Peptides against a protein of PDB entry 5FRP. Designs and how they scored, part 137

Target 1, 225 residues: chain A of PDB entry 5FRP
Amino acid sequence: VEWTESIPQIIATREDISKELNQALAKTFIDSDPRVRRTSVMIFNKVPVTEIWKNITNKAIYTSLLHLAREKHKEVRELCINTMAKFYSNSLNEIERTYQNKEIWEIIDTIPSTLYNLYYINDLNINEQVDSVIFEYLLPFEPDNDKRVHRLLTVLSHFDKKAFTSFFAFNARQIKISFAISKYIDFSKFLNNQESMSSSQGPIVMNKYNQTLQWLASGLSDSTK

## One batch from the design tools (peptide; made by RFdiffusion4, then SolubleMPNN)

Design b2_p23_1_s1
Fold by OpenDDE base, seed 2:
Structure b2_p23_1_s1 (fold): chain B 225 residues (1-225), chain A 23 residues (1-23)
Amino acid sequence: as target 1 above (225 residues)
Amino acid sequence: PLPSLLEEFNEIVKELEEEEEKK
């Protein structure tokens, strides 16, 4: 009988602790000290995604996390961008969509748009980081066509107009790079063949080869800055 | 892992609050 009476109190205490924790975290995510904000973001990075979804129920915390992507403090911003991208990917893989978590998913589903919208800041470092997290977490390499298409459709399903524009621009760039690399290889093979070099096409291909190299070099230099 | 992280977080917050009170 005494054990049965203690269980509700323990549950109530845990619920109270959870509520207090959520309230405290909501405050720390918007704290004026970048160190406090950084530590708050690290919770999402270090704690398993399933435990985050279970224990962090305050919507304001997730909204605040997404807002930190535009943080002025470089370290906090960079951490936030990586964290939210990883969190999104892990959530897609490990968290089921239920009626109970619908409101949180509505926020999490905006992460891709939030990231793609960062391209409009026109900061080279931010652009590089966004490119990196898209490749690593949002649209990772997937050999299975059905899984790849499903992931792509999921990512695109909540895009705003600006995110779509950025997405197409990014893809267009990738296609151009891929095409240029392919042509570079073809030109290199052609030029390595002495018979081909002595042909009337030799000088033309050499010119195209040099142009391709210059274009690739310029693109790579932009990625290293 | 979550409890340990929360403990670390609380310690950091406490330290920061103490530093603000000393100013």
Scores: peptide ipSAE 0.026, ipTM 0.579, DockQ to the pose 0.012
Fold by OpenDDE base, seed 1:
Structure b2_p23_1_s1 (fold): chain B 225 residues (1-225), chain A 23 residues (1-23)
Amino acid sequence: as target 1 above (225 residues)
Amino acid sequence: PLPSLLEEFNEIVKELEEEEEKK
């Protein structure tokens, strides 16, 4: 009987601790000091995804995390983008959708849209980072076709109109890059053949080769900036 | 458990503070 009386107190204590934690985190995510915000983001990176979902129940914290993707402080922003993408992927893999966590999932499901919307900032560094996290976490390489398609459909199912537009633009760019690389290889092979270079097609291919190189180079981030 | 999360949070904060003091 005495142990049963202690259970409500333990539950109450846990609830109090949980409340305090959530309140504290909610404040730290919006703190004026970038270091404090960075530390807050690091929690989502260092703590196992299952523990985060279990203990962080205030939806405002998740919303605040997503908002940091557009913050002014570069280091915090970059950390946030990587963290939220990874967290999304881990959540899809490890967290079941239940009635109890529905509200949090509604926020987490917007992460792909949040990331794709960053393309509209038109910043090369941000674009490169978004490209990176998409390939690493959102749409990772998957040899199983069914799993790959399922992941793709999951990501796309929660897109807003802007995200869809960005997605199509991104894919169009990838297709163009792939095509350009293929042509570059073909042109290079042609140019390496002396007989082909001496032909009437030689100058034409050389011009196309140079154009292709210039196009590829323009799309590459200047490593010096 | 919540206590573990709190401990991890505190450790992260401490680590970050120490890194800043070293700069």
Scores: peptide ipSAE 0.036, ipTM 0.592, DockQ to the pose 0.012; fails the geometry check
Fold by OpenDDE base, seed 3:
Structure b2_p23_1_s1 (fold): chain B 225 residues (1-225), chain A 23 residues (1-23)
Amino acid sequence: as target 1 above (225 residues)
Amino acid sequence: PLPSLLEEFNEIVKELEEEEEKK
């Protein structure tokens, strides 16, 4: 009997805690101190996705998280980009779409578009980070074709026109890289064959090999600065 | 009992404050 009386208090306390938490977080995400904003983003990294969805019900918090991706403070921005991508992936995997969470999903579903739109800032460091989180979280390697296609369609379903443009440009780059790597492997195999190296094609293949290496290196070197 | 989300938040804030005091 005593535990039953405590349940409403616990629920009320939880509701009160939830309300206070939501109010506090809404303020901390827009705080003037970058350290406070960073701390706010870290909550999304440290707390399980299911608990975030359960306890953070204020839409403004999620919207504010997405806005931090364009923040001037580098550390906060970088953390936010990584956090929102990971959060998106985890949400797709662990959170069901219900009528109750529909409004939050409407915001979360814009994360891919938000990330792809960062390419228009034309910052090399941002571009590299966006590339990284796309491969790691948005469009991860999936051996199951149906799951892979489903994920792709999900990501694309909420793209704006600018995001689509960036997506196609990115894919074009990936195709080129894949092609270059394939050719590099072929050239390497050819060069490792002594008979082939002694042929009239040897110098030609060597030149193509060097060109391929230079192209690959140039794409990678700009990323290491 | 899973620490309340609020407790986790407070711990994170505390950790960050301690890291800043060390710099």
Scores: peptide ipSAE 0.030, ipTM 0.581, DockQ to the pose 0.012; fails the geometry check
Fold by OpenDDE base, seed 4:
Structure b2_p23_1_s1 (fold): chain B 225 residues (1-225), chain A 23 residues (1-23)
Amino acid sequence: as target 1 above (225 residues)
Amino acid sequence: PLPSLLEEFNEIVKELEEEEEKK
């Protein structure tokens, strides 16, 4: 936390340095060396969101960050996907929408669509990562219903048609998984009860249990590849 | 990790600046 304060201080002390930094970053995000691109993404990951918004004012940098989600270099892409999702979430939580930052927000607001559009690549590794960042950052568990709904609406408000389609597919999958898990638990409880197993329902529940396991296994197996 | 990242970034910036000066 302490070292993150150093960059902002350096940038804040010289407007000229800020401009130069922005220009440099704009170049580094599109550098041919994946290590350079990686380092650029890491800045967004390591520097506090408030400081990023304050110091990174070139919109092209943010656009370039989003573009790296489709990067050919796997490590850079994976880092970018995680970083942009986290950055989005942190921005929603910590950055106020103002007239001055409107242009940047217009870009940042496309992060959810950018991520959901990655499902169309039909890459299992990408899909898994997108699933992960959605649960962790985009649509995290929120016990407060109002906050949860607000976040959801915020995420959806900037979706393109493709993103909506992906979202519905994903949501449908989540519902099914949740249902399956719930049933698995119920069946497991039933099967652990000897009295229940000796009942006429025992074989029926066993069959349903096995079906549920198979379904879960098939869904998970696709994610582990 | 952040200091190292910043150092790396600074080196990258330096390299880019040097490349621009050579053009």
Scores: peptide ipSAE 0.032, ipTM 0.584, DockQ to the pose 0.012; fails the geometry check

Design b2_p23_1_s2
Fold by OpenDDE base, seed 1:
Structure b2_p23_1_s2 (fold): chain B 225 residues (1-225), chain A 23 residues (1-23)
Amino acid sequence: as target 1 above (225 residues)
Amino acid sequence: PLPTQLEEFNEIVKKLEEEEKLK
């Protein structure tokens, strides 16, 4: 742990990190101690993206980072998901594609697929986190249409088949959520009107209101988990 | 196949939409 904690400072101060250091760092990502793995992931948060790309040259480190998205330890997994999404976004914005970094980009370009594939775990907490990082980092709000489309196409261009499937399902879910919210509002307005509630439609709307609430609530993670 | 959770979500919304069309 202590050794790994020193790595951000080393990366910041050295222009060239030795092969041996990269190899040692690669081992920390697969360490049996979750604290070591956590500290290793934090390197990507503490060091500027440009310095990471410059100094971390062992592709196994990047591959190992992506694998931690499915690890058993909740804290490390959650940290990893946020870290890789942010790192992807920062890389797209700040790192040029060159011949020298091609092999690393081939790994980084799989981050969107890696994230969208997490939906197949069918865990509500993971799904909420993936939703959050998609909107914050992968497909952020962009008022410029050309930039927004370009980002979308970039993300989609490296999807595997499963990621495409989950992407379309996710978008369909968003449309449905929007519809459900609209109905919730309509039902709420109806129920707030005493005359409407006393009508023959009152009990029917109340039932639909409750169903809508239950549906919306079912998409929320259990806070106890 | 779609993720199971998303399929379930889609089925619930589809039922709500169908009920509204019948009104």
Scores: peptide ipSAE 0.041, ipTM 0.451, DockQ to the pose 0.056; fails the geometry check
Fold by OpenDDE base, seed 2:
Structure b2_p23_1_s2 (fold): chain B 225 residues (1-225), chain A 23 residues (1-23)
Amino acid sequence: as target 1 above (225 residues)
Amino acid sequence: PLPTQLEEFNEIVKKLEEEEKLK
């Protein structure tokens, strides 16, 4: 653990031991102690993306990072999902595609597919986290249409069949959620009007309001679990 | 196959959409 905690500083200061460091770091990602794995993932959060690409050249480290997205240890998994999504976004923004880094990009380009494939685990907490990182890091709000389309195409260009299926399904879900929220607001406004409540439509709208609330509630992960 | 939760969600939304069309 202590050794792994020192790695961010070492990466920033020493170029000479890069090969040995990479080999040692690769082992920490598969360590039996979840604290060691957690600390290893944190390297990607603490070190600037440009320095990571420069100093971490062992492909096994990146592959191992992606594998931790399916980690049984909740804290490590959650950290890994956030870390890999952020790392992907930062890499797209700051790292040029060159012949020298092609092999690493081949791994990094699979991050979107890796994340979208987590939906098939059928876990509400994982789904919520994946939704969050997609919105924050993979497909963030971009007012420039050309940049937005370019980012979208980049994300989609390396999807496997399962990722495409998930992408379309969850986009459809978002549209449906937006629709449901809009209806909830409309129903709430209607019910707040006393004249509307006394009308023949009052009970009908109340029923729809309750159904909408129940539907919205069912889609929310239990924050207590 | 889509995750079971997504299928359930899609079914619920489909019902809501159908109810809206009947109005």
Scores: peptide ipSAE 0.042, ipTM 0.437, DockQ to the pose 0.060; fails the geometry check
Fold by OpenDDE base, seed 3:
Order: sequence, then C-alpha cells, then structure tokens
Structure b2_p23_1_s2 (fold): chain B 225 residues (1-225), chain A 23 residues (1-23)
Amino acid sequence: as target 1 above (225 residues)
Amino acid sequence: PLPTQLEEFNEIVKKLEEEEKLK
C-alpha cells in the first residue's frame, strides 16, 4: 500500500526532475560561453535520437538548437549545422509522428528550411557546409525512387518562400557543376591523348579546360581562412 | 556563475547517459 502511494510521487518527482532537467538544458543552449553551447549541441550527437525525443520535451531546446545555426561562433555554428541535419535525418528514419510529439516535429520539420536559408548569408564556407549536409543527411542518395521522392516531398513540404528559392538555385547550380565536371573529364581525356593535344584543337581545349577549372575553383571556399 | 551551470549540465548529461544505459 505504501509503495503504491509512493509511485505517483515518484512518477511526479521524475516528471519534475525531467522538467527541471529540460529547463536547465534549455539554459545551456543560450549560455554566453560558447563551450557550454557546444557541449549542449553535442548532446544531440552523443545521445540516440530515440532517447532525445523521449527525454527532451522542452521545445525551446530544439528551437535554440536551430538558432545556433546562425550564431557568430564558427565552431559552434558548424557543429550545429551538422548536428541538426543529422538529427533531422535520423528523426525521419526512426521517429514516428504521434500526437504527443507533434509540437516537436513542427520545429524539426523546419530544419530543411533553416538550412536552405543559410545560403542567403552569402558565405562560401557556410554554403559548402550546407551543400554537404544536404547531400549527406537531407537528400541522401536513395536508389528506391519512391523513397527518394517521398523524402524530397517531406523536405519541401515545410519550406518557406526563401527556402524554395534557394532550393531551386541550388539545383540549378548542381546541374551546372555536373556539367562542368563532365566537361572537365572530357577535356582531361582529350589532353591526355598526345595526338589530340597536337591537333589544332589542342590549344582550344586547353583554354576551355582552364576556364572550367577556374569556374569550379571559384565555387570553393578559401581553405586558408 | 559558470561553475554551477556546468555542474548542472554535467548532471544532466550524466542522467541522460544513465537513462541510455538502462535500455
């Protein structure tokens, strides 16, 4: 009888502890020390996605995570971008949409839009990182057409207007890059053939090759910064 | 004060890790 009476108190205490824990965690995401913020973001990398969804119930934590994608501290920002993209992908794969987690999903579903909006910062390093996480986590290679389309539709379903615009621009860029790479390969093959290089077309192809390289290089971030 | 927040944070992380181990 005493045990049964203690169970509600224990459950309530655990809920209270959970609430307090969530509140404390929420504060760490907005801490003035970037090391604290970094450590907070790392929770999402260290803890399985299923446990995060179960135990982190304060929506402010998720919102704060997303905001860190635009913070000034480079390391924290970069970590956040990778973390949120991965978390999004893992959530799509492992977390069922329920009534109980609806509010969290409403935030998580904005991750793609949040990431695509980073293109408007017009920073090459950020752009490269966003490109990377898109291909790795948001829109990974999927041989199954139905799954691929479903993922794409899921990603797009919560885009704002700016995200759509950047998405289309990104796709256009990818087409151009793909074309440029293809041409680079063709030019390289041509230049590797001595007979072709000695032909009247040799210098022309060399020039096009160099132009292609320059174009490709211009899209790369300055690795020295 | 930074130390108290870090301690609270460490406790949180520890609790999360313990909950993970209980599975």
Scores: peptide ipSAE 0.028, ipTM 0.448, DockQ to the pose 0.012; fails the geometry check
Fold by OpenDDE base, seed 4:
Structure b2_p23_1_s2 (fold): chain B 225 residues (1-225), chain A 23 residues (1-23)
Amino acid sequence: as target 1 above (225 residues)
Amino acid sequence: PLPTQLEEFNEIVKKLEEEEKLK
């Protein structure tokens, strides 16, 4: 653990990490101690993306990072999911695609697919986390339409079939949630109007309101948990 | 196949949409 904790500083101070160090680091990602694995993942959070790309040249490290998305240890998994999503986004923003880094990009480009494939685990907590990182890192809000589309196309261009399926399902869910929220607002406005509530439509709208709430409650993970 | 949770979600929304059409 202590050794791994020193790695960020080493990466930051050295222009080139030795092959040996890369090999050693690769081993830490598969260490039996979850603390070691956690610390290893944290390297990607503590070190600037440009320095990671420069110094971490062993493709096995990146592959191992992606593998930790399915880690049994919850904390490590959660950290990994956040880390890889952020790393992906930062890489897209800061790292040019070159011949030299092509092999690493081939791995990094699978991050979106890796994340979307986590939906098939059917774990509510994982789903929530994946949703979160998608909105935060993979497909962040971008007011520029061209940039938004470009990012979307970039993400989609490396999807496997399962990821596409998950993506479409996710988007469908988003549309539906948006619709439900809109209806919730409309119903709420209606219910707040005493004249409307006293009308023949009052009970009908109340019922719809309750249904909408129930639906939202069932579809949205309990943020308190 | 879609993740089970998404299928369930879609079914619920479909029901809501159908109820709106009946109005």
Scores: peptide ipSAE 0.039, ipTM 0.436, DockQ to the pose 0.059; fails the geometry check

Design b2_p23_1_s3
Fold by OpenDDE base, seed 4:
Formats: C-alpha cells, structure tokens, sequence
Structure b2_p23_1_s3 (fold): chain B 225 residues (1-225), chain A 23 residues (1-23)
C-alpha cells in the first residue's frame, strides 16, 4: 500500500518512470497477495520481451520471477513457470547479448536450470508442466538441426549438476543426444579454430565446453547404467 | 497491439489498491 502512495503522479521523465516502475515491481513480485504477484508475472508474459529488457533493469525482479517457480500458490507458480520459459525463449530469439545486459542474461541463463531443478520437488503436476514448457519453449521443435543443436547447447551450457541429472533422466532420451554431442564437438572444434579463441573469452568458452562435455559424458554413462 | 509495460503496471497498482482497501 505504501508504495502506491509513493508513486509520484507526475513522472516527468521516462527514466523516472523506469526507476519507479522497477522499484514498484521489485515489491510487487514479493507481495504477500498472490494476485499482486500474479499480475507482476503477467507483465513478463504480456509485454514484449524487448520492452521488458529495456525497461526492467533491476536484477532483483528477475531473480524474484525465477523464485516464484517454487512459490506455494499454485496458480502463480504455474504461471511463473510458463512465463519464465517463454521469456527465456523469447530472449534467446530477440535479445542480443551485450555488455549492458550481461547481468540480466546471467540471471536469465539460469532459467533452464531453475526449471529442471523443479523435477526434484517430485510433484507430478510440476513435472508435467516442466515437461510441457521444455518442449514448448526451452527445446522447441526445430527442423533445422543446427539451430536445434545450438539451442540445446545453449540450454545445457548453463546447467548445474542437478539440472544435468534431471535432463538425462527426463529429456535426454527424447532428444537425439548423440547427434547433439557430435555437433557440439564439431562446433567446439570450429570455435577452437576460429580467431575468436584468441579473445579473452576463448578460454572461458572452452572451459564451459569442456565442462559440458564432461557432464554430458557423465550423464550418459549414468543413464546407460 | 501488445500492452505496454505501463499498462500492465497500472494493473498491479490497481490490485494493490484493492488489497489496501480490504485490509
């Protein structure tokens, strides 16, 4: 209630609006009323992804969004899960990675792990929803093999160990993982041969690649047991 | 046309106002 009173009626500048909006949203995402939280999530659902990225600059909002995936209120949780998955997909498709948005991307890149970690809750409804959003948004059907593999690799590249485990348990069988791995290796070789490896980011990418391969290899070995 | 961020935010404000009235 207090924050509504604090919103100046006269928002003189777009920047001011943005600041106030961010401050307000940060509060509404953690509001005790599920309706308020729901409405907050709906912003991410309804507003174009480009506008979200442009106007929502407070990292806490994104973190809060992700946190709602585990909230007690079923409707809000379900909405959040769908919203974050869709938002992730839209972001991958429409938002370029820049220096300015790096910090937000660091959060957004955790969405796949966040979703896959929901399998550990051992709730059938949640599992079904996670399955749904994975195949709808995270790993959508893509006829282009290269794009499909690229998306898969993008998703996997930010997995924690638990997410990998869940992936192999729930989704790996449905995905031509062998093909993906092969393409990943090829891509990695390609990256290694490119001058971009001379950049400061080269070693980081390679490290991530190696970790991913290791995790994939480990996961595959465990799944074959 | 897709809703603007402001429009959606105003919905939040409305919800908060309603909440405040009930408390």
Amino acid sequence: as target 1 above (225 residues)
Amino acid sequence: SPPTLLEEFNKIVKELEEKAKKE
Scores: peptide ipSAE 0.283, ipTM 0.816, DockQ to the pose 0.013; fails the geometry check
Fold by OpenDDE base, seed 1:
Structure b2_p23_1_s3 (fold): chain B 225 residues (1-225), chain A 23 residues (1-23)
Amino acid sequence: as target 1 above (225 residues)
Amino acid sequence: SPPTLLEEFNKIVKELEEKAKKE
């Protein structure tokens, strides 16, 4: 692919720059050279989240970022895992959900599932990294119980079946989800308000949530025994 | 100041140029 198309020096308008940038980045994320891919990922790490959301509008870029979590090149993969987790957290904290960014949020909301699915690779190093980013970025320590529960519910609300299974296996015991039991009604309302949840996935998520609660309740009961 | 998107992109461009020279 002759990348020789000189980015026309005269990107006269901000919009034109954005389009060309998005097109170029879409290519660099899938470049055969791992250094190019690495540098592409680093954009999401170094550039403020607000600027990323503002300027990167090509969905394919975000999809490609998530795909790199399973990259063969170890350095790129590890960087990607850290980057996407951090980016997810920053997005939750700093980016409002709007009609205009809905499609990007649909992708970003899959980051937790993407990460939890990495447990199925059955690689110790990957597992350790996933654990690290989960507790650093996805489910960080939060002294406010309501905020902590809300974050947890947000993360869980977009889980696929595999992610739930992994969560139960690896993290559920470490997370006092018991607090979520008291907010089950709130969670149900939360799930119902999530436009991104297909009508078909809602009941599945609720069922898994209930199973989680039951499991946690049983575990808590066993610990009190 | 945090790097701009354009600044980071320019790094990619430079890397691509270097790659092209080696091929």
Scores: peptide ipSAE 0.284, ipTM 0.813, DockQ to the pose 0.012
Fold by OpenDDE base, seed 3:
Structure b2_p23_1_s3 (fold): chain B 225 residues (1-225), chain A 23 residues (1-23)
Amino acid sequence: as target 1 above (225 residues)
Amino acid sequence: SPPTLLEEFNKIVKELEEKAKKE
């Protein structure tokens, strides 16, 4: 309680304010009162994505946001699921990947897997919400085939095995997977050709894509049996 | 204009103050 009264008075330098805000938000995300947690999540809904990435630099805040997807309080959980899906989509559209924000992107890139893993809870209400946010934010309608495939590949590239299984069980039939696979093969070939020329991270990315191909192939074979 | 991070944080502070008054 004492720290809340001091915050308005600490109009110090912009850097000091940022540090204090990050420390305070890290605490409010794990507050015992669901209203405080709810208000904390709402920051990610109301503040522009560019301002969030600029000002929220504490990794613990992003990790806490993702954890709230399994929150016991229904309202907070539902809000969090919608918020994190939207935030992921906005980040892909508006935030460039840089060396400075790499560590935050590593967390944000797990949002698709985090959402797909919610299917394993086996709750009908959660499943319906996950379906909704997938088609609204993760894999939205895109008339441009290349952009659509690129988004799909981005989402799939960070999947764990469980997420792939859920994807094939719940969503794969609704996606023109055959077309996506064809483009994925072409994209993989393209990446392989570029990797011979580019940085030390190339092989890591290629390994992830190769694993994705194997998982996709295995998932398709299982769905046809 | 979209709300600033500080404006939204102040809402959290207000909620915390209200909580403290009820306890």
Scores: peptide ipSAE 0.276, ipTM 0.808, DockQ to the pose 0.013
Fold by OpenDDE base, seed 5:
Structure b2_p23_1_s3 (fold): chain B 225 residues (1-225), chain A 23 residues (1-23)
Amino acid sequence: as target 1 above (225 residues)
Amino acid sequence: SPPTLLEEFNKIVKELEEKAKKE
């Protein structure tokens, strides 16, 4: 409340405005009023992704956005799920990975896992929404096979164990991953080029990828029998 | 023109003001 009174008077430099905005927005995302939270989420939906990345630098805001996917208020939750999926897709398409935005990307890269983990809530409405956003934003139809595979690998590369399990349960059959098999070498290169994958998680991701390939191979073999 | 971050933030401020009036 105190900062709201000061905001109109702040002939602040762009940097000052940005700082104050970040501080204020961090609070509004966790406000007790669902209307305030809703409006906060709408920023990510309405403002161009490039402007969001430029002006919102507080990690807590992004973390809070992700947490709203499990919010009690249904309307805010639903909005958040759609918004974060769209934001993820837009970010992948429009935002370059730099040293400066690395920490934000580390959060944004968890959006797929966050969404797939919602399947464990065992709510039919949530499941339907997750399915919708996956095919609309996370793994959209892409006629270019290389781009499609790259997107898939990007999404899978940051999965936790639960997300992988959900992926296999809900989406693996729907996703023609046959193209991923042909890109195993590219995947290896992809993993090597991603600094984050050079970590202790690299082998885990590779194992999961191999499991995915094996599952796909087995599924394809079963369909031919 | 796409809405600016500031414009959207101002909406939040208005919502907060309305909340404060009701409490």
Scores: peptide ipSAE 0.267, ipTM 0.807, DockQ to the pose 0.013

